Peptides against a protein of PDB entry 7VSI. Designs and how they scored, part 15

Target 1, 32 residues: chain A of PDB entry 7VSI
Amino acid sequence: EDISEDPSWARVVNLNALLMMAVAVFLWGFYA

## One batch from the design tools (peptide; made by RFdiffusion4, then SolubleMPNN)

Design b1_p12_7_s4 (from b1_p12_7, 10 letters changed)
Fold by OpenDDE base, seed 2:
Structure b1_p12_7_s4 (fold): chain B 32 residues (1-32), chain A 12 residues (1-12)
Amino acid sequence: as target 1 above (32 residues)
Amino acid sequence: AKELLELAKKLA
């Protein structure tokens, strides 16, 4: 399919997404 | 970092 994900890179992206959410929560907890 | 630590204590 045209929009199929490579499983290895999909995992990297998902882990980075989780990391970014954690950073956002920490920044919110610290500054808000 | 100290404020985040205090938040962590509240959530624990």
Scores: peptide ipSAE 0.026, ipTM 0.364, DockQ to the pose 0.133
Fold by OpenDDE base, seed 1:
Structure b1_p12_7_s4 (fold): chain B 32 residues (1-32), chain A 12 residues (1-12)
Amino acid sequence: as target 1 above (32 residues)
Amino acid sequence: AKELLELAKKLA
């Protein structure tokens, strides 16, 4: 498939996405 | 993370 992901890189991207969501929650908790 | 704890209390 043209939009299929390599499983290893998909995991890296997903973990980074979760990390960024956590950072956003921290920023919201302290500044909003 | 006391501020996050307060936020969690408000959202609970």
Scores: peptide ipSAE 0.028, ipTM 0.364, DockQ to the pose 0.127
Fold by OpenDDE base, seed 4:
Structure b1_p12_7_s4 (fold): chain B 32 residues (1-32), chain A 12 residues (1-12)
Amino acid sequence: as target 1 above (32 residues)
Amino acid sequence: AKELLELAKKLA
């Protein structure tokens, strides 16, 4: 199984992951 | 807005 990441898409995924984590923290802070 | 776009390009 090839789990190697394309460097350009890895950056896109990482940035989206950070954005999603930020949104999740804000939602957590709002409802908790 | 242009500076924020430049910053986004650096982070991406």
Scores: peptide ipSAE 0.018, ipTM 0.331, DockQ to the pose 0.055
Fold by OpenDDE base, seed 3:
Structure b1_p12_7_s4 (fold): chain B 32 residues (1-32), chain A 12 residues (1-12)
Amino acid sequence: as target 1 above (32 residues)
Amino acid sequence: AKELLELAKKLA
């Protein structure tokens, strides 16, 4: 309840998190 | 593709 998320904004945040993880994996693949 | 292959070789 005190830390509940709006479902639409939770989805936006989760999609951004997935995109950032994908970018991080590619950067790791190319530069590590 | 070559970069991914090199990463796979490092991790193996």
Scores: peptide ipSAE 0.027, ipTM 0.351, DockQ to the pose 0.095

Design b1_p12_8_s1 (from b1_p12_8, 8 letters changed)
Fold by OpenDDE base, seed 1:
Structure b1_p12_8_s1 (fold): chain B 32 residues (1-32), chain A 12 residues (1-12)
Amino acid sequence: as target 1 above (32 residues)
Amino acid sequence: MEELLRLSRQLA
């Protein structure tokens, strides 16, 4: 099976990862 | 925030 990433999908995933990391940091700052 | 302060003291 080819596990190569679609470069457009990779960008979407990376942007979502950055967003989720930012949200996690804010939640941690607020509630920890 | 208290946990962040604890962590900062551990890393300093």
Scores: peptide ipSAE 0.045, ipTM 0.448, DockQ to the pose 0.107; fails the geometry check
Fold by OpenDDE base, seed 5:
Parts: C-alpha cells; structure tokens; sequence
Structure b1_p12_8_s1 (fold): chain B 32 residues (1-32), chain A 12 residues (1-12)
C-alpha cells in the first residue's frame, strides 16, 4: 500500500492540528 | 495562570 499522504488531506490535517493547539492554548490561558 | 502559580510554589 502507498503510505504517501494526499497533499490536500495533509493540509486539512495540519490546519486542524493548528486549530486544536490554538483552542488548547485559549482554554489553558482562560481557565488556568 | 493561577494553576501555574500554584505549581511554581509547589516546586519551590
């Protein structure tokens, strides 16, 4: 099986990762 | 921030 990522889906995953990190930092900053 | 201050005081 080809383990290469589709470049379009790789971008979507990376953007979601950045979004989740931003949300985590927001929650930490607001509630801690 | 308050939890970070609590952690810092526990480690000091």
Amino acid sequence: as target 1 above (32 residues)
Amino acid sequence: MEELLRLSRQLA
Scores: peptide ipSAE 0.040, ipTM 0.423, DockQ to the pose 0.077
Fold by OpenDDE base, seed 3:
Structure b1_p12_8_s1 (fold): chain B 32 residues (1-32), chain A 12 residues (1-12)
Amino acid sequence: as target 1 above (32 residues)
Amino acid sequence: MEELLRLSRQLA
């Protein structure tokens, strides 16, 4: 079983994760 | 912001 992630999809997921963290910090900064 | 001020007072 090749558990190797496609490098292109890995990049997309990582960028989305970074974006979601930025949104979370934004929401925390304005509403906490 | 109010929660951050409350937390800062708890840590001081």
Scores: peptide ipSAE 0.042, ipTM 0.418, DockQ to the pose 0.056; fails the geometry check
Fold by OpenDDE base, seed 4:
Structure b1_p12_8_s1 (fold): chain B 32 residues (1-32), chain A 12 residues (1-12)
Amino acid sequence: as target 1 above (32 residues)
Amino acid sequence: MEELLRLSRQLA
């Protein structure tokens, strides 16, 4: 089994992770 | 925000 991540998919996942973190920090900063 | 300010004061 090739456990290597597809570089294009990795980028999409990483961008989504960054977006979710930014939203989480925003919500935390303004509503906590 | 107030909780973050409270936490920051506890960690300082």
Scores: peptide ipSAE 0.045, ipTM 0.444, DockQ to the pose 0.095; fails the geometry check

Design b1_p12_8_s2 (from b1_p12_8, 8 letters changed)
Fold by OpenDDE base, seed 1:
Structure b1_p12_8_s2 (fold): chain B 32 residues (1-32), chain A 12 residues (1-12)
Amino acid sequence: as target 1 above (32 residues)
Amino acid sequence: SKELIELAKRLA
């Protein structure tokens, strides 16, 4: 089965993943 | 860590 992503939506998802990670790290750095 | 757990509960 082909699990390849549309390149434009893949970038959107990846950017959101990076943003979520950054927010998580900032929250961890502030509260932990 | 308690504050992060409380935050997670608020956001979930």
Scores: peptide ipSAE 0.042, ipTM 0.475, DockQ to the pose 0.076
Fold by OpenDDE base, seed 3:
Order: C-alpha cells, then sequence, then structure tokens
Structure b1_p12_8_s2 (fold): chain B 32 residues (1-32), chain A 12 residues (1-12)
C-alpha cells in the first residue's frame, strides 16, 4: 500500500517511459 | 559514440 501507484497515473508514467525508451533506441541506432 | 556522449553531457 505504501508504494502502490494510482492506476491512472501509473499508466501515464509507463507510457512516457516507453516513449522515452523508444526515442533512446532510435538515437542509439542512428548515432552509435 | 562521441556524438551521444556529447548529447548526454549537454542534457546532464
Amino acid sequence: as target 1 above (32 residues)
Amino acid sequence: SKELIELAKRLA
């Protein structure tokens, strides 16, 4: 309970995390 | 790569 996330904000954070990972992979794929 | 290292330094 102490560290449980609000389900709606958990989804927003998870989607942002996935988007940031995708951007990082594209940058790595193009420049590395 | 050097380019990605420079990018990371600018964003830090």
Scores: peptide ipSAE 0.041, ipTM 0.470, DockQ to the pose 0.072
Fold by OpenDDE base, seed 2:
Structure b1_p12_8_s2 (fold): chain B 32 residues (1-32), chain A 12 residues (1-12)
Amino acid sequence: as target 1 above (32 residues)
Amino acid sequence: SKELIELAKRLA
């Protein structure tokens, strides 16, 4: 319970993680 | 690859 994620903030973090992964893929595709 | 390393350095 101490480190259990709040479901609403878990979704926000997950969506931001996916967005950052997409940006990383585009940067890799453009410069590598 | 050098460009990506430079980006990583700027963000760190």
Scores: peptide ipSAE 0.041, ipTM 0.473, DockQ to the pose 0.074
Fold by OpenDDE base, seed 4:
Structure b1_p12_8_s2 (fold): chain B 32 residues (1-32), chain A 12 residues (1-12)
Amino acid sequence: as target 1 above (32 residues)
Amino acid sequence: SKELIELAKRLA
């Protein structure tokens, strides 16, 4: 199975990953 | 952190 990513969707996924990480950090910073 | 644990319980 080829697990290589389509470049355009890779960017979308990466941006969403960054947003999720930022949200997680804010939640951690606010509540922990 | 207890609030954060509660949040995790709700989302899991």
Scores: peptide ipSAE 0.042, ipTM 0.472, DockQ to the pose 0.074

Design b1_p12_8_s3 (from b1_p12_8, 9 letters changed)
Fold by OpenDDE base, seed 3:
Structure b1_p12_8_s3 (fold): chain B 32 residues (1-32), chain A 12 residues (1-12)
Amino acid sequence: as target 1 above (32 residues)
Amino acid sequence: AEELLKLALELA
């Protein structure tokens, strides 16, 4: 389990990834 | 697209 993620922090990272993707899509939709 | 490249460079 050398590279196993802590489940709580994995969830935080995944939520931040989703938020970043959403922001990127809105920026693309608004400025492209 | 050139505009998307500009956005990418702003965020980098």
Scores: peptide ipSAE 0.037, ipTM 0.492, DockQ to the pose 0.078
Fold by OpenDDE base, seed 1:
Structure b1_p12_8_s3 (fold): chain B 32 residues (1-32), chain A 12 residues (1-12)
Amino acid sequence: as target 1 above (32 residues)
Amino acid sequence: AEELLKLALELA
């Protein structure tokens, strides 16, 4: 089975990764 | 969880 990313789901994953990184920075800034 | 967050960012 090929491990190549589906372009539509790759975009969804990348956008969620950016959102989660932003949330992590805000949590760090607030609690650390 | 707060201490683990601090540790993770210190090691990053």
Scores: peptide ipSAE 0.039, ipTM 0.488, DockQ to the pose 0.089
Fold by OpenDDE base, seed 4:
Structure b1_p12_8_s3 (fold): chain B 32 residues (1-32), chain A 12 residues (1-12)
Amino acid sequence: as target 1 above (32 residues)
Amino acid sequence: AEELLKLALELA
């Protein structure tokens, strides 16, 4: 089974990861 | 949720 990332979906996942980290930082800044 | 967030950050 090949577990290599599809480049297009890798980009989508990476952008979502960055978005989630940004949201987490703003939640931290607001509540902590 | 606020206390859980603080706890998660403290453990990080």
Scores: peptide ipSAE 0.038, ipTM 0.486, DockQ to the pose 0.082
Fold by OpenDDE base, seed 5:
Structure b1_p12_8_s3 (fold): chain B 32 residues (1-32), chain A 12 residues (1-12)
Amino acid sequence: as target 1 above (32 residues)
Amino acid sequence: AEELLKLALELA
């Protein structure tokens, strides 16, 4: 499939996505 | 940065 994910990089992307969302929520909670 | 964050949230 053209857009199938490599399982190792899928985990890296998912972890970074969760970290980015957590940082965004903390910044929102602190400044907004 | 604080005001830009508030603006971004209002536009979302």
Scores: peptide ipSAE 0.039, ipTM 0.488, DockQ to the pose 0.073

Design b1_p12_8_s4 (from b1_p12_8, 7 letters changed)
Fold by OpenDDE base, seed 1:
Structure b1_p12_8_s4 (fold): chain B 32 residues (1-32), chain A 12 residues (1-12)
Amino acid sequence: as target 1 above (32 residues)
Amino acid sequence: SEELLELSLKLA
């Protein structure tokens, strides 16, 4: 409960995490 | 190569 997230901001953070992972995969695919 | 993957593993 002390570490629970606001649902709206949790979605924003999760979407940004997915975008960052996608960018990382594209960088890996291009440069490695 | 797998340089960026290896870098990611080292930084994790």
Scores: peptide ipSAE 0.054, ipTM 0.548, DockQ to the pose 0.117; fails the geometry check
Fold by OpenDDE base, seed 5:
Structure b1_p12_8_s4 (fold): chain B 32 residues (1-32), chain A 12 residues (1-12)
Amino acid sequence: as target 1 above (32 residues)
Amino acid sequence: SEELLELSLKLA
């Protein structure tokens, strides 16, 4: 099975990953 | 401090 990513969706996933990490860091910094 | 991180690790 080929697990290579579609470039357009790879960008969407990467941006969402960055946003989720930023939110997680801010929540961690604020509450912990 | 690191309580939220510890909670996330526990739930993962």
Scores: peptide ipSAE 0.051, ipTM 0.543, DockQ to the pose 0.106; fails the geometry check
Fold by OpenDDE base, seed 4:
Structure b1_p12_8_s4 (fold): chain B 32 residues (1-32), chain A 12 residues (1-12)
Amino acid sequence: as target 1 above (32 residues)
Amino acid sequence: SEELLELSLKLA
């Protein structure tokens, strides 16, 4: 309970993590 | 670069 995530914010964070991964892949694909 | 791909695969 102490470090358990709020389900709504967990989804927001996870979606942003996926978006950042996608952006990173595109940046890598374009510049590296 | 190919080296960045190799590094990412190694860290995964």
Scores: peptide ipSAE 0.040, ipTM 0.496, DockQ to the pose 0.136; fails the geometry check
Fold by OpenDDE base, seed 2:
Structure b1_p12_8_s4 (fold): chain B 32 residues (1-32), chain A 12 residues (1-12)
Amino acid sequence: as target 1 above (32 residues)
Amino acid sequence: SEELLELSLKLA
């Protein structure tokens, strides 16, 4: 079985990863 | 403080 990523879904996952990182930074800035 | 950062580093 090939574990290579579909390019469209790879972009969706990468964008969500960036959004989660941004939210985490704002939560850290607000609560810590 | 940096509590949330410390927690994130523990998880990593």
Scores: peptide ipSAE 0.055, ipTM 0.550, DockQ to the pose 0.127; fails the geometry check

## One batch from the design tools (peptide; made by RFdiffusion4, then SolubleMPNN)

Design b2_p13_1_s1 (from b2_p13_1, 8 letters changed)
Fold by OpenDDE base, seed 5:
Structure b2_p13_1_s1 (fold): chain B 32 residues (1-32), chain A 13 residues (1-13)
Amino acid sequence: as target 1 above (32 residues)
Amino acid sequence: LAKELVERALKLL
């Protein structure tokens, strides 16, 4: 219970994490 | 961009 996430906010956070990883990969691919 | 990403991915194999 104490470490459980709200399922709707967990999805928002996970989607944002995936978007940030994709952006990081594109920046790495373009500039490094 | 896509070409560079593919080349980088192949270099990791």
Scores: peptide ipSAE 0.033, ipTM 0.426, DockQ to the pose 0.106
Fold by OpenDDE base, seed 1:
Structure b2_p13_1_s1 (fold): chain B 32 residues (1-32), chain A 13 residues (1-13)
Amino acid sequence: as target 1 above (32 residues)
Amino acid sequence: LAKELVERALKLL
């Protein structure tokens, strides 16, 4: 089975991952 | 907040 990602959806997922990491860092910085 | 986090991050480098 090929688990390769569609390049367009891979980009969307990666951008969302970066966004979530940024939000997590800000939440950590604010509450911890 | 952002400035403090950036400053803290820069101090770790």
Scores: peptide ipSAE 0.032, ipTM 0.427, DockQ to the pose 0.129
Fold by OpenDDE base, seed 2:
Structure b2_p13_1_s1 (fold): chain B 32 residues (1-32), chain A 13 residues (1-13)
Amino acid sequence: as target 1 above (32 residues)
Amino acid sequence: LAKELVERALKLL
């Protein structure tokens, strides 16, 4: 209950997490 | 880029 996620905001956070992971992989692939 | 990513991924298996 105290740590329950709103489904709409959970989706926004998850999409941003996926975008950040994709960017991180490209940066790692190009510069590391 | 794609070649290097694949090679790095394979080394982690």
Scores: peptide ipSAE 0.031, ipTM 0.422, DockQ to the pose 0.104
Fold by OpenDDE base, seed 3:
Structure b2_p13_1_s1 (fold): chain B 32 residues (1-32), chain A 13 residues (1-13)
Amino acid sequence: as target 1 above (32 residues)
Amino acid sequence: LAKELVERALKLL
């Protein structure tokens, strides 16, 4: 079976990934 | 290798 993402959950995961990246950049910018 | 590349990329910022 091909590994495919449900389009709705793919969007949720991508949005959370972007949010976590933004948080990481702010933390890096503040502490580094 | 991936760790070293990420570290080098971050140093450019």
Scores: peptide ipSAE 0.022, ipTM 0.378, DockQ to the pose 0.061

Design b2_p13_1_s2 (from b2_p13_1, 9 letters changed)
Fold by OpenDDE base, seed 4:
Structure b2_p13_1_s2 (fold): chain B 32 residues (1-32), chain A 13 residues (1-13)
Amino acid sequence: as target 1 above (32 residues)
Amino acid sequence: VAEELVKTALALL
């Protein structure tokens, strides 16, 4: 439990990670 | 500028 993720915040972080990856792919596709 | 920044970021990965 010392470093266990809160399930609600874990989902928020994971969704933000997916959004950032999508933005990175679009930037790559547009500029590279 | 944005193009070169993206290219640089990709080159550092």
Scores: peptide ipSAE 0.048, ipTM 0.534, DockQ to the pose 0.080
Fold by OpenDDE base, seed 5:
Structure b2_p13_1_s2 (fold): chain B 32 residues (1-32), chain A 13 residues (1-13)
Amino acid sequence: as target 1 above (32 residues)
Amino acid sequence: VAEELVKTALALL
């Protein structure tokens, strides 16, 4: 399919998304 | 500075 995702890069992107969300929550919890 | 940057980021969501 024209928008098919590579399963190995999908995992890397998902793990980075989770890491970014965790950092955002910690920044919010500490400063807001 | 970090506090104001976080507040600004939250205000843009």
Scores: peptide ipSAE 0.048, ipTM 0.536, DockQ to the pose 0.080
Fold by OpenDDE base, seed 3:
Structure b2_p13_1_s2 (fold): chain B 32 residues (1-32), chain A 13 residues (1-13)
Amino acid sequence: as target 1 above (32 residues)
Amino acid sequence: VAEELVKTALALL
């Protein structure tokens, strides 16, 4: 319980993580 | 410069 994520904030964090990964892949694909 | 910064960032992962 001490480290359990709030389900609503977990979704927000996961969506942001996916967006950041997509941006990173585009930067890699363009510059590397 | 941006290209080299991206390459450096990737090398540090």
Scores: peptide ipSAE 0.048, ipTM 0.536, DockQ to the pose 0.080
Fold by OpenDDE base, seed 1:
Structure b2_p13_1_s2 (fold): chain B 32 residues (1-32), chain A 13 residues (1-13)
Amino acid sequence: as target 1 above (32 residues)
Amino acid sequence: VAEELVKTALALL
């Protein structure tokens, strides 16, 4: 079986990953 | 508290 992601859910996950990384960078920039 | 948690998280990277 191929483990390929559904293209619509892959986009949602990628956008959430980018948002989480941005939040992490803002926390780092503010507290560290 | 939040500052110390962020510092700890960074130390684990």
Scores: peptide ipSAE 0.047, ipTM 0.535, DockQ to the pose 0.079

Design b2_p13_1_s3 (from b2_p13_1, 8 letters changed)
Fold by OpenDDE base, seed 4:
Structure b2_p13_1_s3 (fold): chain B 32 residues (1-32), chain A 13 residues (1-13)
Amino acid sequence: as target 1 above (32 residues)
Amino acid sequence: LSDLLVSLAQALL
């Protein structure tokens, strides 16, 4: 099996990762 | 909650 990422799904995952990091920073900033 | 969020931030950054 090739472990290479599909470019379309890689983009979706990366965007979701960025959104999750942003939400985490805002939660930290608001509650901590 | 604040301690948890701070601890998580310290673990990831």
Scores: peptide ipSAE 0.054, ipTM 0.557, DockQ to the pose 0.112
Fold by OpenDDE base, seed 2:
Structure b2_p13_1_s3 (fold): chain B 32 residues (1-32), chain A 13 residues (1-13)
Amino acid sequence: as target 1 above (32 residues)
Amino acid sequence: LSDLLVSLAQALL
């Protein structure tokens, strides 16, 4: 099986990764 | 929770 990323799903994953990082920074900033 | 969040931040940065 090829392990190459589907370009559409790669974009969805990357956007979700950025959103998760932003949420993590806000949680750190608010509670730490 | 704060200690966990700080430790995660330190691991990622």
Scores: peptide ipSAE 0.056, ipTM 0.563, DockQ to the pose 0.117
Fold by OpenDDE base, seed 1:
Structure b2_p13_1_s3 (fold): chain B 32 residues (1-32), chain A 13 residues (1-13)
Amino acid sequence: as target 1 above (32 residues)
Amino acid sequence: LSDLLVSLAQALL
């Protein structure tokens, strides 16, 4: 399919998404 | 900033 993800890049993107969410939670926890 | 962060959290969760 035209929008199919390469499994290796999908993992990199997913790990970065989790890292960004963790950073966002820490910012929220520290400043809110 | 705190209100923005809280609003963002509310939008994502």
Scores: peptide ipSAE 0.055, ipTM 0.561, DockQ to the pose 0.116
Fold by OpenDDE base, seed 5:
Structure b2_p13_1_s3 (fold): chain B 32 residues (1-32), chain A 13 residues (1-13)
Amino acid sequence: as target 1 above (32 residues)
Amino acid sequence: LSDLLVSLAQALL
């Protein structure tokens, strides 16, 4: 089974991952 | 909330 990422969706996932990490860090930094 | 956020951070990292 080939689990290689589609390059376009890989970019979308990576950008969303960065956004979620930024939001998580801000929430942690503000409330914790 | 702070404890929850810290625990989530610890679970994800």
Scores: peptide ipSAE 0.053, ipTM 0.558, DockQ to the pose 0.108

Design b2_p13_1_s4 (from b2_p13_1, 8 letters changed)
Fold by OpenDDE base, seed 1:
Structure b2_p13_1_s4 (fold): chain B 32 residues (1-32), chain A 13 residues (1-13)
Amino acid sequence: as target 1 above (32 residues)
Amino acid sequence: LAQKLVEEALRLL
């Protein structure tokens, strides 16, 4: 419970994580 | 510059 996430914010964080990973892959593909 | 930063970041992984 102490480190439990609110389900709505967990979703927001996960979507942002996926977005950042996608951007990172594009940066890798473009610059490396 | 951006290319070098990406390359250096990837070297740390």
Scores: peptide ipSAE 0.038, ipTM 0.506, DockQ to the pose 0.078
Fold by OpenDDE base, seed 3:
Structure b2_p13_1_s4 (fold): chain B 32 residues (1-32), chain A 13 residues (1-13)
Amino acid sequence: as target 1 above (32 residues)
Amino acid sequence: LAQKLVEEALRLL
């Protein structure tokens, strides 16, 4: 409970995390 | 330069 996330903000954070991971994979694939 | 920076960053993982 003390570390529980608001469901709406959890979704926003997760979507941004997935976007950042996609960008990282493209950078890795192109430069490494 | 960008390629070398990415490679060095990945070496830290």
Scores: peptide ipSAE 0.036, ipTM 0.499, DockQ to the pose 0.075
Fold by OpenDDE base, seed 4:
Structure b2_p13_1_s4 (fold): chain B 32 residues (1-32), chain A 13 residues (1-13)
Amino acid sequence: as target 1 above (32 residues)
Amino acid sequence: LAQKLVEEALRLL
C-alpha cells in the first residue's frame, strides 16, 4: 500500500515524536 | 527571543 509504514521505521518515528513532545513541554514549562 | 517564539506558537493553537 502507498501509505503503509515499515514496522521498524514506524517505531523510530514514534520514539522521535515522543522525544519532540517532551522537548516541547519543557520549552513550554520553562518559557511560558 | 525563545520565550516570544513559544508564546506566539501557543497563540496559534
Scores: peptide ipSAE 0.039, ipTM 0.508, DockQ to the pose 0.077
Fold by OpenDDE base, seed 5:
Structure b2_p13_1_s4 (fold): chain B 32 residues (1-32), chain A 13 residues (1-13)
Amino acid sequence: as target 1 above (32 residues)
Amino acid sequence: LAQKLVEEALRLL
């Protein structure tokens, strides 16, 4: 209960995490 | 700039 996430906001956070990882991979692939 | 930042970030891994 204390560490449980709201399902709607958990999805928003997870999608943003995936987008940030994709951006990081593209920056790495292009510049490194 | 972006290249330098990426290189520095990779050095910390």
Scores: peptide ipSAE 0.040, ipTM 0.513, DockQ to the pose 0.075

Design b2_p13_2_s1 (from b2_p13_2, 10 letters changed)
Fold by OpenDDE base, seed 3:
Formats: sequence, C-alpha cells, structure tokens
Structure b2_p13_2_s1 (fold): chain B 32 residues (1-32), chain A 13 residues (1-13)
Amino acid sequence: as target 1 above (32 residues)
Amino acid sequence: GLKLVVDALLRLL
C-alpha cells in the first residue's frame, strides 16, 4: 500500500516509542 | 531545569 511501513524500520520506531514512553512515565512518577 | 519543564508539561494534562 501507499502508506505501508517497512517492517524493519517499523520495529525500530516501535522500540524507540516504547523507550520514550517508559522514560516519560518515570519522569511523571518522579516529579508528579 | 528539567523539573520546571516536566512541571510545565504536567500542568497541561
């Protein structure tokens, strides 16, 4: 499809998204 | 520094 993701880069982006969410949750937990 | 940024972001939620 026109907007389909490359499977390898999709995995890299998803892993980075999870890492960023984890960091955000720890910052929220620490300062909230 | 970071605390002020995080606090500002938390105020938006």
Scores: peptide ipSAE 0.065, ipTM 0.565, DockQ to the pose 0.064
Fold by OpenDDE base, seed 1:
Structure b2_p13_2_s1 (fold): chain B 32 residues (1-32), chain A 13 residues (1-13)
Amino acid sequence: as target 1 above (32 residues)
Amino acid sequence: GLKLVVDALLRLL
């Protein structure tokens, strides 16, 4: 496909997305 | 500093 992903880089991006969401939730919980 | 940014983001929700 036109915008298909390399599987190894897709895992790296997905793991970083989960880490960023976790950090955002902790910051929300700490300051809200 | 960081609290200001977090507060600004929370205001958008």
Scores: peptide ipSAE 0.068, ipTM 0.570, DockQ to the pose 0.065
Fold by OpenDDE base, seed 2:
Order: structure tokens, then sequence, then C-alpha cells
Structure b2_p13_2_s1 (fold): chain B 32 residues (1-32), chain A 13 residues (1-13)
């Protein structure tokens, strides 16, 4: 099997990564 | 609960 990312799942993972980073920043801003 | 987790993570930064 090739280790190349499936383009559709790569997009899903990238969007979730951005959302998680945004949530983390808001939590940091709220509690720090 | 969440405050404890966030506080713990912030202490690592």
Amino acid sequence: as target 1 above (32 residues)
Amino acid sequence: GLKLVVDALLRLL
C-alpha cells in the first residue's frame, strides 16, 4: 500500500486540526 | 474539571 494521504480524508483531518487549535487558543485565552 | 485540565496543560507551556 502507498503511504500517500487520501485527499478527502486529508482535508477532514486538516479542518479538524484547525478547529482543535482554535478551541485550544480560546481555552488558553479564557484561563491563562 | 475543565479548569483543572486546562491549568495543568498551561503549566507545561
Scores: peptide ipSAE 0.067, ipTM 0.571, DockQ to the pose 0.065
Fold by OpenDDE base, seed 5:
Structure b2_p13_2_s1 (fold): chain B 32 residues (1-32), chain A 13 residues (1-13)
Amino acid sequence: as target 1 above (32 residues)
Amino acid sequence: GLKLVVDALLRLL
């Protein structure tokens, strides 16, 4: 329980992670 | 600025 994730904040973090990955892929595609 | 960061990351791959 010390470092267990709150389900709502876990979803927010996961969605932001996916968004960041998509942006990173587009930047990679643009400059590669 | 951003181009230099992306270019540096691409060189690591």
Scores: peptide ipSAE 0.066, ipTM 0.568, DockQ to the pose 0.063

Design b2_p13_2_s2 (from b2_p13_2, 10 letters changed)
Fold by OpenDDE base, seed 4:
Structure b2_p13_2_s2 (fold): chain B 32 residues (1-32), chain A 13 residues (1-13)
Amino acid sequence: as target 1 above (32 residues)
Amino acid sequence: AAALVTAALLAAL
């Protein structure tokens, strides 16, 4: 079975991953 | 903060 990512969904996932990382860095910077 | 979020969004396009 091909486990290759759909290019459109891969972009959506990568965007959400970067947003979550940015939020995590701000929370770390504020509370740590 | 908003500038860094914008930079992250631009890096992901």
Scores: peptide ipSAE 0.049, ipTM 0.579, DockQ to the pose 0.244
Fold by OpenDDE base, seed 3:
Structure b2_p13_2_s2 (fold): chain B 32 residues (1-32), chain A 13 residues (1-13)
Amino acid sequence: as target 1 above (32 residues)
Amino acid sequence: AAALVTAALLAAL
């Protein structure tokens, strides 16, 4: 499958995604 | 704030 993710890099990307979502929720909670 | 960050970190493992 040409779109298969490496499990180690998938975890790093998912961690960064969750950190960015957490920051976005804090910004939303403070400014909205 | 800290509890939500902790929950996000746990969900990311």
Scores: peptide ipSAE 0.048, ipTM 0.577, DockQ to the pose 0.218
Fold by OpenDDE base, seed 5:
Structure b2_p13_2_s2 (fold): chain B 32 residues (1-32), chain A 13 residues (1-13)
Amino acid sequence: as target 1 above (32 residues)
Amino acid sequence: AAALVTAALLAAL
């Protein structure tokens, strides 16, 4: 319970994480 | 790149 994720916020966080990873890979691919 | 970002955004909804 104390560390259980709220399902709605877990989705929002996971989606933002995927977006940040995609942007990071594109920046790496462009500048490296 | 834009298509992959769009797909990620749609998967995120």
Scores: peptide ipSAE 0.049, ipTM 0.564, DockQ to the pose 0.203; fails the geometry check
Fold by OpenDDE base, seed 2:
Structure b2_p13_2_s2 (fold): chain B 32 residues (1-32), chain A 13 residues (1-13)
Amino acid sequence: as target 1 above (32 residues)
Amino acid sequence: AAALVTAALLAAL
């Protein structure tokens, strides 16, 4: 099985990961 | 906050 990422979907996933990390840092900064 | 979101968006392109 080829487990290589499709480069278009890899970009979408990486963008969502960075957005989730940014939101998590803002929530931490507000509540901590 | 908005500047950091923008930086994350630019880093993901």
Scores: peptide ipSAE 0.049, ipTM 0.580, DockQ to the pose 0.246

